# Designs tried in a protein design run: peptides against a protein of PDB entry 3S8F. Part 154

Target 1, 157 residues: chain A of PDB entry 3S8F
Amino acid sequence: VLTLFVAVPSLMTAFTVAASLEFAGRLRGGRGLFGWIRALPWDNPAFVAPVLGLLGFIPGGAGGIVNASFTLDYVVHNTAWVPGHFHLQVASLVTLTAMGSLYWLLPNLTGKPISDAQRRLGLAVVWLWFLGMMIMAVGLHWAGLLNVPRRAYIAQV
Target 2, 166 residues: chain B of PDB entry 3S8F
Amino acid sequence: DEHKAHKAILAYEKGWLAFSLAMLFVFIALIAYTLATHTAGVIPAGKLERVDPTTVRQEGPWADPAQAVVQTGPNQYTVYVLAFAFGYQPNPIEVPQGAEIVFKITSPDVIHGFHVEGTNINVEVLPGEVSTVRYTFKRPGEYRIICNQYCGLGHQNMFGTIVVKE

## One batch from the design tools (peptide; made by RFdiffusion4, then SolubleMPNN)

Design b2_p18_3_s4 (from b2_p18_3, 11 letters changed)
Fold by OpenDDE base, seed 2:
Structure b2_p18_3_s4 (fold): chain B 157 residues (1-157), chain C 166 residues (1-166), chain A 18 residues (1-18)
Amino acid sequence: as target 1 above (157 residues)
Amino acid sequence: as target 2 above (166 residues)
Amino acid sequence: DEDKRAKALFELLRALLL
């Protein structure tokens, strides 16, 4: 009950952000149902990083409902599933948002814009980070469903 | 124009809110489906039972590992298990195959985990509380008990064994 | 009693969803 109660405002918040992205994309010339996505500034790591973080947060948010559900939590509690959830929430959303913020902050603090090489490197970093996080998260969730315990270096499976 | 922008934003918000509501129902449906089709054995928890962690090693059913396994009926046993820094007692725990086993687990020191590999037994053990788990081992063999709650420097080496005999 | 509360919440949730 409480989980569902919290889920409602969380979903509303998340999808209002999505609405803002759609609006921004359409202002940038995107048209159609999905054209606005392509119109977003995917060449800017300061934008890409937090957006990828949000994408990682989607399965993480769903996992939050699972972790707070009695019968489902019984299956996943103190298994590798839990670290998988955390890595999506912290190492994906929070970390990528922080990375994106730095790509904006540092140029402004130093008064020097990032070079094109730095921009391309930044894009590579955030995409590779996201990919790595997704691989690890899927692996941890899978292991958790196989009853691999957390905080243990050895498992039967 | 502020008015035009406001209308545009509102339209997008309405669409995304509708989508969010739909997703909410999807999640609810998934939970409902899981509950309705849940076939996994539920280990019923007993009544909340309290014990003094400072005396549990000296007196009571957990005090003597040699008397930890108690037959309570035909093909029914109660096993009094201590999880401590850093191990389990008795170790090994010997139980018959096919018997209904009630584990009564507590801790004399800090919070531990009681995770039996190959089973759905996975509970936290709190000092001062008795965790009750009911399980029937269908297959003979050795089952490892793992602590999945950090309990100190020796946590990673905290293992026990359940031996299921034919 | 935490166990009773947990069970009650579970049953309530089940009743709402099923």
Scores: peptide ipSAE 0.005, ipTM 0.717, DockQ to the pose 0.019
Fold by OpenDDE base, seed 1:
Structure b2_p18_3_s4 (fold): chain B 157 residues (1-157), chain C 166 residues (1-166), chain A 18 residues (1-18)
Amino acid sequence: as target 1 above (157 residues)
Amino acid sequence: as target 2 above (166 residues)
Amino acid sequence: DEDKRAKALFELLRALLL
């Protein structure tokens, strides 16, 4: 149980970010329990990308707790579960955050705003990336639970 | 008013922090529930056993694959398995159906995996340490051993077989 | 001076991208 306390700082950080998002959404006119979400700038890929990364990070974080648990790790260790966890943490959160950062950074560096077409394309890219990542991650976790081994080209299932 | 804004932010942080703590407890509860209801088949950690990887091939119970399967009691066996680059010894491992098998697995070279298909046997094999796994094969047949830890250029071809005899 | 370093890095990156 003590090992689970390692998750506390991460949870605190995650929910602080969530708090910031709620605050921002409410500043933008969002009301109610979910209205603030809708009020967020979903038309900006620089915003959408890291937020989608955060969403992917949630199940990944839960998986981290599982992986850190001695008894539960016995079930999932060195199975496809582990790559699934990695893809949520790195290929989702980190990668999407980097992608989002580029949508902010490049216009600022060049002094040229992105066109509307580029913006729409960017949105499509990050959403498709997220969707694909979620499908893959779910598949890997599922396979892992079915005892599909990691680092093997063969599987019983 | 920046001060007012900061207070508002803090209020939201407190709310979300409370939520985070609640979720933490939920996770702990779920783990506890899982452990309480799904304990069957879980192999607990045993005593840490050490071995010299530099001599394990020359002397001791792992040295002779012909003597790797040792009957320790009625319907009880200990199997001394080496995981090495790139295979397992003995191969095949022959054990009787229904017998309690204690696998003692170690490595003379690098870290390997020991994953037995169709079973819950899945352990890391570290040089200098002995991995102990207890299992009873209920079904006769062949069970493939897969190395699921990268161990070098031949890793992908590192397989073994357990033959369970009636 | 962190600000100076940050500015320098930014300008370098800008120069590399333009």
Scores: peptide ipSAE 0.015, ipTM 0.770, DockQ to the pose 0.015
Fold by OpenDDE base, seed 5:
Structure b2_p18_3_s4 (fold): chain B 157 residues (1-157), chain C 166 residues (1-166), chain A 18 residues (1-18)
Amino acid sequence: as target 1 above (157 residues)
Amino acid sequence: as target 2 above (166 residues)
Amino acid sequence: DEDKRAKALFELLRALLL
């Protein structure tokens, strides 16, 4: 019940952020239905990290609704599905947001901008993290649907 | 013009809000559809039944493993199972193929899991509460019971067996 | 006013961390 209640404001926030991104992209010269996405500052790890986190949060949020459903939870409860959900929410959104925050915060606090090499490395780190997290999350969700138990070293398949 | 910028922002926000509402309805519809069409695999929960975990080993249906399997009708059995640190009782659980089995599961100590491999039986077992699961084994053989709720140092080795006889 | 507070917070963080 609480999860479903929180889902509404969370969705509103998510789409508000999306609206802001669209506006920013259009201000940066993006046109059309998808052109604004390309116009966003994908060369900045401080931007890319939290955005990737948000992207990972989408399926995680959907999973949250599934987990909160009394009927659907019978399928996924205490299976590998649950760790998959947690990793999307915590290890993806929260962690990537933290990473992105550091890419902004540290240079500003120290007064020393990051070098181009550091920027490129940061992008690599963020993208690799996201990729790895998505692979793991998809695998865990799939395993969960195959009734692989949580908190067990064995699998049914 | 700041005013124009604000209006533009609001326009995009309104568009995305409309989209969000549409998606919300889609998600609700999908959930509703899933609930309506995919209920066959749901194990119905029984009514809340309580038991004293401090005496469950000493008296009552769970006290004697030899009497844990009770025939309640033609091709119908009730099995009283204890999940404890670190195992299950009785072990093995022997039941006939094709019979309707009602598992009554409780714990004398801490929270455990009762996940039967090869089945959709997956419940948490709480001390003081009786978990009820109904299942019919169609295939003979051995089914492993797995504890999927951390219950202590021996959690990872906590297994049971259901033997389904022809 | 909010901007001023934000700047003050930022300076405080800087002072605490550096």
Scores: peptide ipSAE 0.017, ipTM 0.734, DockQ to the pose 0.017
Fold by OpenDDE base, seed 4:
Structure b2_p18_3_s4 (fold): chain B 157 residues (1-157), chain C 166 residues (1-166), chain A 18 residues (1-18)
Amino acid sequence: as target 1 above (157 residues)
Amino acid sequence: as target 2 above (166 residues)
Amino acid sequence: DEDKRAKALFELLRALLL
């Protein structure tokens, strides 16, 4: 029971970030229930990357609750589920945030803005990364639920 | 500007807080659903049982593979299993169909896994500790045991077999 | 019996979640 309460501060952090995004979007002219999302700077890889990381973190966080559950962990532990969770949390959120940070940091350090070509390439990279990560993560979680073992070259199926 | 921003964010936080609470309940519901559909029959160990890994091969219930399967009651058995580098004993493990089996699993050397294909049996095996799992095999046949915890150079070849007899 | 207690606890937990 207490383990599940770990989700509470995590959710609080999540809604705080979401609230900040909503505020930013509304400041940029977004209106309505969802219009603020469209108003966010989706043309900037420094923004898009960490946001995509956050999106990947949502199912990863849900999985974290599962993994932290004593009874459910018995089902998923040392199956393909676990690397699926890791790739969402580390390779999605952390890695994409790092990528986004670089798109901000490098221009700032050099004093030179990124070219339009570099910006477009950056957007392509982060979106493709996100897509690939989602495909892999969903596959691994699915395989895990089918009792495919972790760290084994064979599987039941 | 910062003050206005804080007030505005605070206003939005109320809505997102409600959403977050709703999502919390959704996650709990999903957990409940998963428990109902995927964990039926799983009985977790409730107490830590310790054993000396340095003597477990020489004395006690794990010492003789020929005596590893112990009948504890009508249609009830306890199976004392060792996971070691790189295999399991006894191998094969022979149990009757429909019997309630309590596996007592430990290791004399390093951490191993005990993953039985076709079942919900999946535990880590730690030297010095006894992993306990209860299971009833409803279908006769052979069930492969897989080590799913890295245990050394021979990890990938570490397999066992449970034979369920009619 | 530890197994009985574990089973009871598990069933109770399941009942509380469902």
Scores: peptide ipSAE 0.006, ipTM 0.742, DockQ to the pose 0.017

Design b2_p18_4_s1 (from b2_p18_4, 8 letters changed)
Fold by OpenDDE base, seed 2:
Structure b2_p18_4_s1 (fold): chain B 157 residues (1-157), chain C 166 residues (1-166), chain A 18 residues (1-18)
Amino acid sequence: as target 1 above (157 residues)
Amino acid sequence: as target 2 above (166 residues)
Amino acid sequence: SLLEEFLAFLAAAFAAAE
């Protein structure tokens, strides 16, 4: 019940962030229904990381609703599905946001901008991290639906 | 120009909020459809029952593992199972194939899991409460019980066995 | 620099906690 209640304002917040991104993209010259996305600063790991985190949060949020549903939770509870949900919410959104924050914070604190090599490396790190997390999350959710238990080193499949 | 920007932001927010509401209804509809079809294979929960975890080992239907399997009908059994640190009793649990089995599971110590491989039986077991699960084993053989709730140092080795006889 | 100010802040906070 609490999760379902929180889902509404969380969705509102998420889509407000999306609105801000659209506005920013259009200010940067993006036009059309999706052109504003391309106009966003995809060359900056401080931007890319949290955005990828948000993308991972979408299926994670949907999973949160499932986990909070009594009947559906019976199917997924204490299975690999649950850590799959966690890896989307924590290891993707929170972690990538932290990574992105560091790419902004450290240059700002030191007064020294990151080199182009560091920037490119940063982009590689966050994209690879996101890709790995998505693969693992899909696998964990799939395994969970196959009744693979969490907190166990064995599985029936 | 700041006012113009503010109005533009508001317009985008309104559009995205409308989309948000639409998606919310889609999710609700999806959940409702899933529940309405009754294809989730959910085992009905039993009536809430409480027990004293401090005496459950000494008194009552869980006290004697040899008496844990009780025939309640021609093809119906109730099995009183204890999940404890770190194992299950009785172990093995012996039941006949094709019989309706009602598991009454409780714990004398901490919270445990009761996950039966090869089945959709998967419940948490709380001290002071009785978990009730109904299941019919259609295939004979051995079914492993796994604890999927952390319960201490020996959690990873906490296993039981259900033997289904032909 | 901002880093130096931050470090000074941490040092001050540590001293205040003692």
Scores: peptide ipSAE 0.000, ipTM 0.713, DockQ to the pose 0.011
Fold by OpenDDE base, seed 4:
Structure b2_p18_4_s1 (fold): chain B 157 residues (1-157), chain C 166 residues (1-166), chain A 18 residues (1-18)
Amino acid sequence: as target 1 above (157 residues)
Amino acid sequence: as target 2 above (166 residues)
Amino acid sequence: SLLEEFLAFLAAAFAAAE
C-alpha cells in the first residue's frame, strides 16, 4: 500500500507536463477540450519525439505501479513483462527524448537549420520508432502475462 | 510574460491533478482485476526467513535431497529445494496430486530464479534467504523449473522437474 | 500459437483503428 502511494507524485509529475502541453497548445490557438492538441507543432520532430515518448510512458507508468505492487510483482517478475516495461520507459521515453533533443540541439550548435527533407525524415523516424516500440511492448507484456520467462531461450507457450 | 505563463499553467495543473487522482483509482482497479484473474492458486509467504548459505549444503533440511520432501500433515508437504549453479535439488521433485505443497527454496551460491511452467510459481532465490511458496498441483504430470535470473555461464541450461503423481 | 494470436490481435486492432 505504501509503495503504491509513490504513484501519486509520479502521476503529478506526468500530468504537470501534460498541463504544460495544454498551455502551449492553447497559446497556439487551440480551443475546446481537445483542440489544443491539434494546435501543437506536430511538424517538428524535436517536439513530436519527446511527446511520443510521453505517450509510451503512460502504459509504462501504469506497469510501474503493477511492478511496485507486492502481489502483482510476484506474477510478473522475471517474465517478459519486465522487458516490456523497460522498453516503454527507456527505449521509448528516454530514447525518443534523446532523439528530440538532437533535432533541436544540433541545429542550434552548428547554427545550421535542418532542411525540410531532414525534418520529414526525422518525423518518419520518430513515428516509426514509436510504432515499433509499442508493438514490441504490447507483445512483451502479453507474453509476460502468459508467464513467458525473462532470460530464457525456451518457454511453455 | 513568464508570470502569466506560470499562472496559466497552474490553472491547468489543477484539472490535470484531479485527473491524475482519478487515474490512480483506475490503476488500483486494474491491480484488483489482475489480482483476481492472475494470482489464483498461489499464496506467497511474506515472512523473512534467513539461512547460512555456506552451511546449507552440510546441515539442515536442505542438506539431504532424499529428505527434502517432508509430510507436515494430512495431504500437506514441505519441500526443501536448493537452487544452485547450475540446477535444482531434489531433481526431480516428487509430490502427490492435490496435496498442499509449501516450497522452501534457497541458494548456496548466487542468486537464481525458480519459475515453474504451467503455474504461477515464480520467485527469486537469494543466498541467505528462504523463498516460500504455497501451491497445490491439480493436474498430474511433469512441470519444468526454469531459472529466470542470470546466474552464470550455465544459466540458460539450468532446469529442474516437478513430478506430480496421482 | 502465441505468435499467430498476437498477429491476429494486431490485425484486428489496426482494422478497428482504421
Scores: peptide ipSAE 0.025, ipTM 0.758, DockQ to the pose 0.028
Fold by OpenDDE base, seed 3:
Structure b2_p18_4_s1 (fold): chain B 157 residues (1-157), chain C 166 residues (1-166), chain A 18 residues (1-18)
Amino acid sequence: as target 1 above (157 residues)
Amino acid sequence: as target 2 above (166 residues)
Amino acid sequence: SLLEEFLAFLAAAFAAAE
């Protein structure tokens, strides 16, 4: 129980970000319990990418607690579960944040906004990346629970 | 108005922080539930046991593969296993069906894995430390040992076999 | 409430994973 207190600062940070998103959505005219979500700029890949990363990071964070738990870690350690966790934390949040950053940074560096075609392509890339990562992550976690070993070319199942 | 904006942000933060705390308890509850319902077969961590990796091949219970399987009781055995680059010793490991097997696993070189397919045996093997795993094989046959910790160029080919005899 | 719905979601996800 004591070791799990390490999750408190992380949760506080994560939900502070969520609070910022709600505030932003409401500033953009969103109303009600969920209306603020729809009001967020989902047409901007620079926004969508890191937000999708955050969404992937949520189950990854929960998995982090599992991986840090003595008894539960015994079940998942050195199985495909661990790479699944990695791909949620790194290949989803970090990578998507990097992608989103590029969609903001490049136009600012060049002084030229992205075209509508580029914007749509960016959205497609980000959503497809997220979808692929989620499929892979679910598969890896599932395989891990089925005792598929990490760092092996063969599997029991 | 920046002041109004800050107040609004703080209000949202307070709500989300409360939610955060609630989620913390939910996670703890989920872990507790999992432990309460799925603790069967969990192998507890043993006491720290040390060995000299530089001499483990020369002297002691790991030195002779022919003497690696030791009967410690009527239906109890201790198996002294070496995980090395790149294999396991003894190989195969022969044990009786239904007997309680205590694996004492160590490494003379680098860190290896000891993952036995068809079982919940999955431990890392550190040079200088002895990993202890207790298991009873209910089904006869062959069980493959897989190294699931990268240990060098031959890692992918590092396999062992446990033969459970009727 | 949002919290109750989320808790139900987590419970369902946990049950499905077991």
Scores: peptide ipSAE 0.000, ipTM 0.756, DockQ to the pose 0.049
Fold by OpenDDE base, seed 5:
Structure b2_p18_4_s1 (fold): chain B 157 residues (1-157), chain C 166 residues (1-166), chain A 18 residues (1-18)
Amino acid sequence: as target 1 above (157 residues)
Amino acid sequence: as target 2 above (166 residues)
Amino acid sequence: SLLEEFLAFLAAAFAAAE
């Protein structure tokens, strides 16, 4: 009940953020249906990190609805599916948002801008983190659908 | 200037809201697909049943593992299973192939899991409650019971066995 | 492309981290 109650406003918030990103991209010269995406500041890890987190949060959010469904939860409950959901929500969105926040916060707190090398390293970190999370999440969800239990070191498959 | 900006933002918001409605249908379709492909052989939920976890080991149908398997009809059995720290009783659980088995599972101590490999049997076992699961083993052999709910130091080694005899 | 830029940044980042 709680998940479903929060789902609608969360979705509205997500799409509002997307609308803001589109507006920003178009202000930066992006045109067309998707051109605004390319115009966003993908060279800034403080931007890229939380955006990648949001992208990972989309399937995780859908999974949340699945987990909250009486009929569907029977299939996935206490399987590797659940940790897969966790890693999308916490290890992807929350963690990447925290990472992105650091790339903005530390330069502002210290008064020292990050070097170009640090910027590029930051981009590498957040993209690699995202890639790793996606691989692990897909694997865990897949394993869960194959009835691999969570909290167990063994599995039939 | 502010007015123009708000108008522009509103236009994009309307577009994304329309997109959100489309995505809603996609999500519904995915849910429907999941139900259609993964819910075959769903074990129906049993009646809510309560027991006293402090006495379940001493009296009642769970007290004697030698009497845990009860034939209730032709090719029908009820098995009274205890999940405890750290194991299951009876162990092994011996049932005939092709028989309808009703598992009545409870715990005398903490919450455990009851996940039977090779089956869709997967329930949490709460002290004071009886979990009811119906299943028919079509293939003979050994089926491992796994605890998939953390229950203490011995959790990782908490296993049971169901032996299905021809 | 974004992918090409990422790969370039990755290469540069690894070089800088050495």
Scores: peptide ipSAE 0.016, ipTM 0.733, DockQ to the pose 0.023

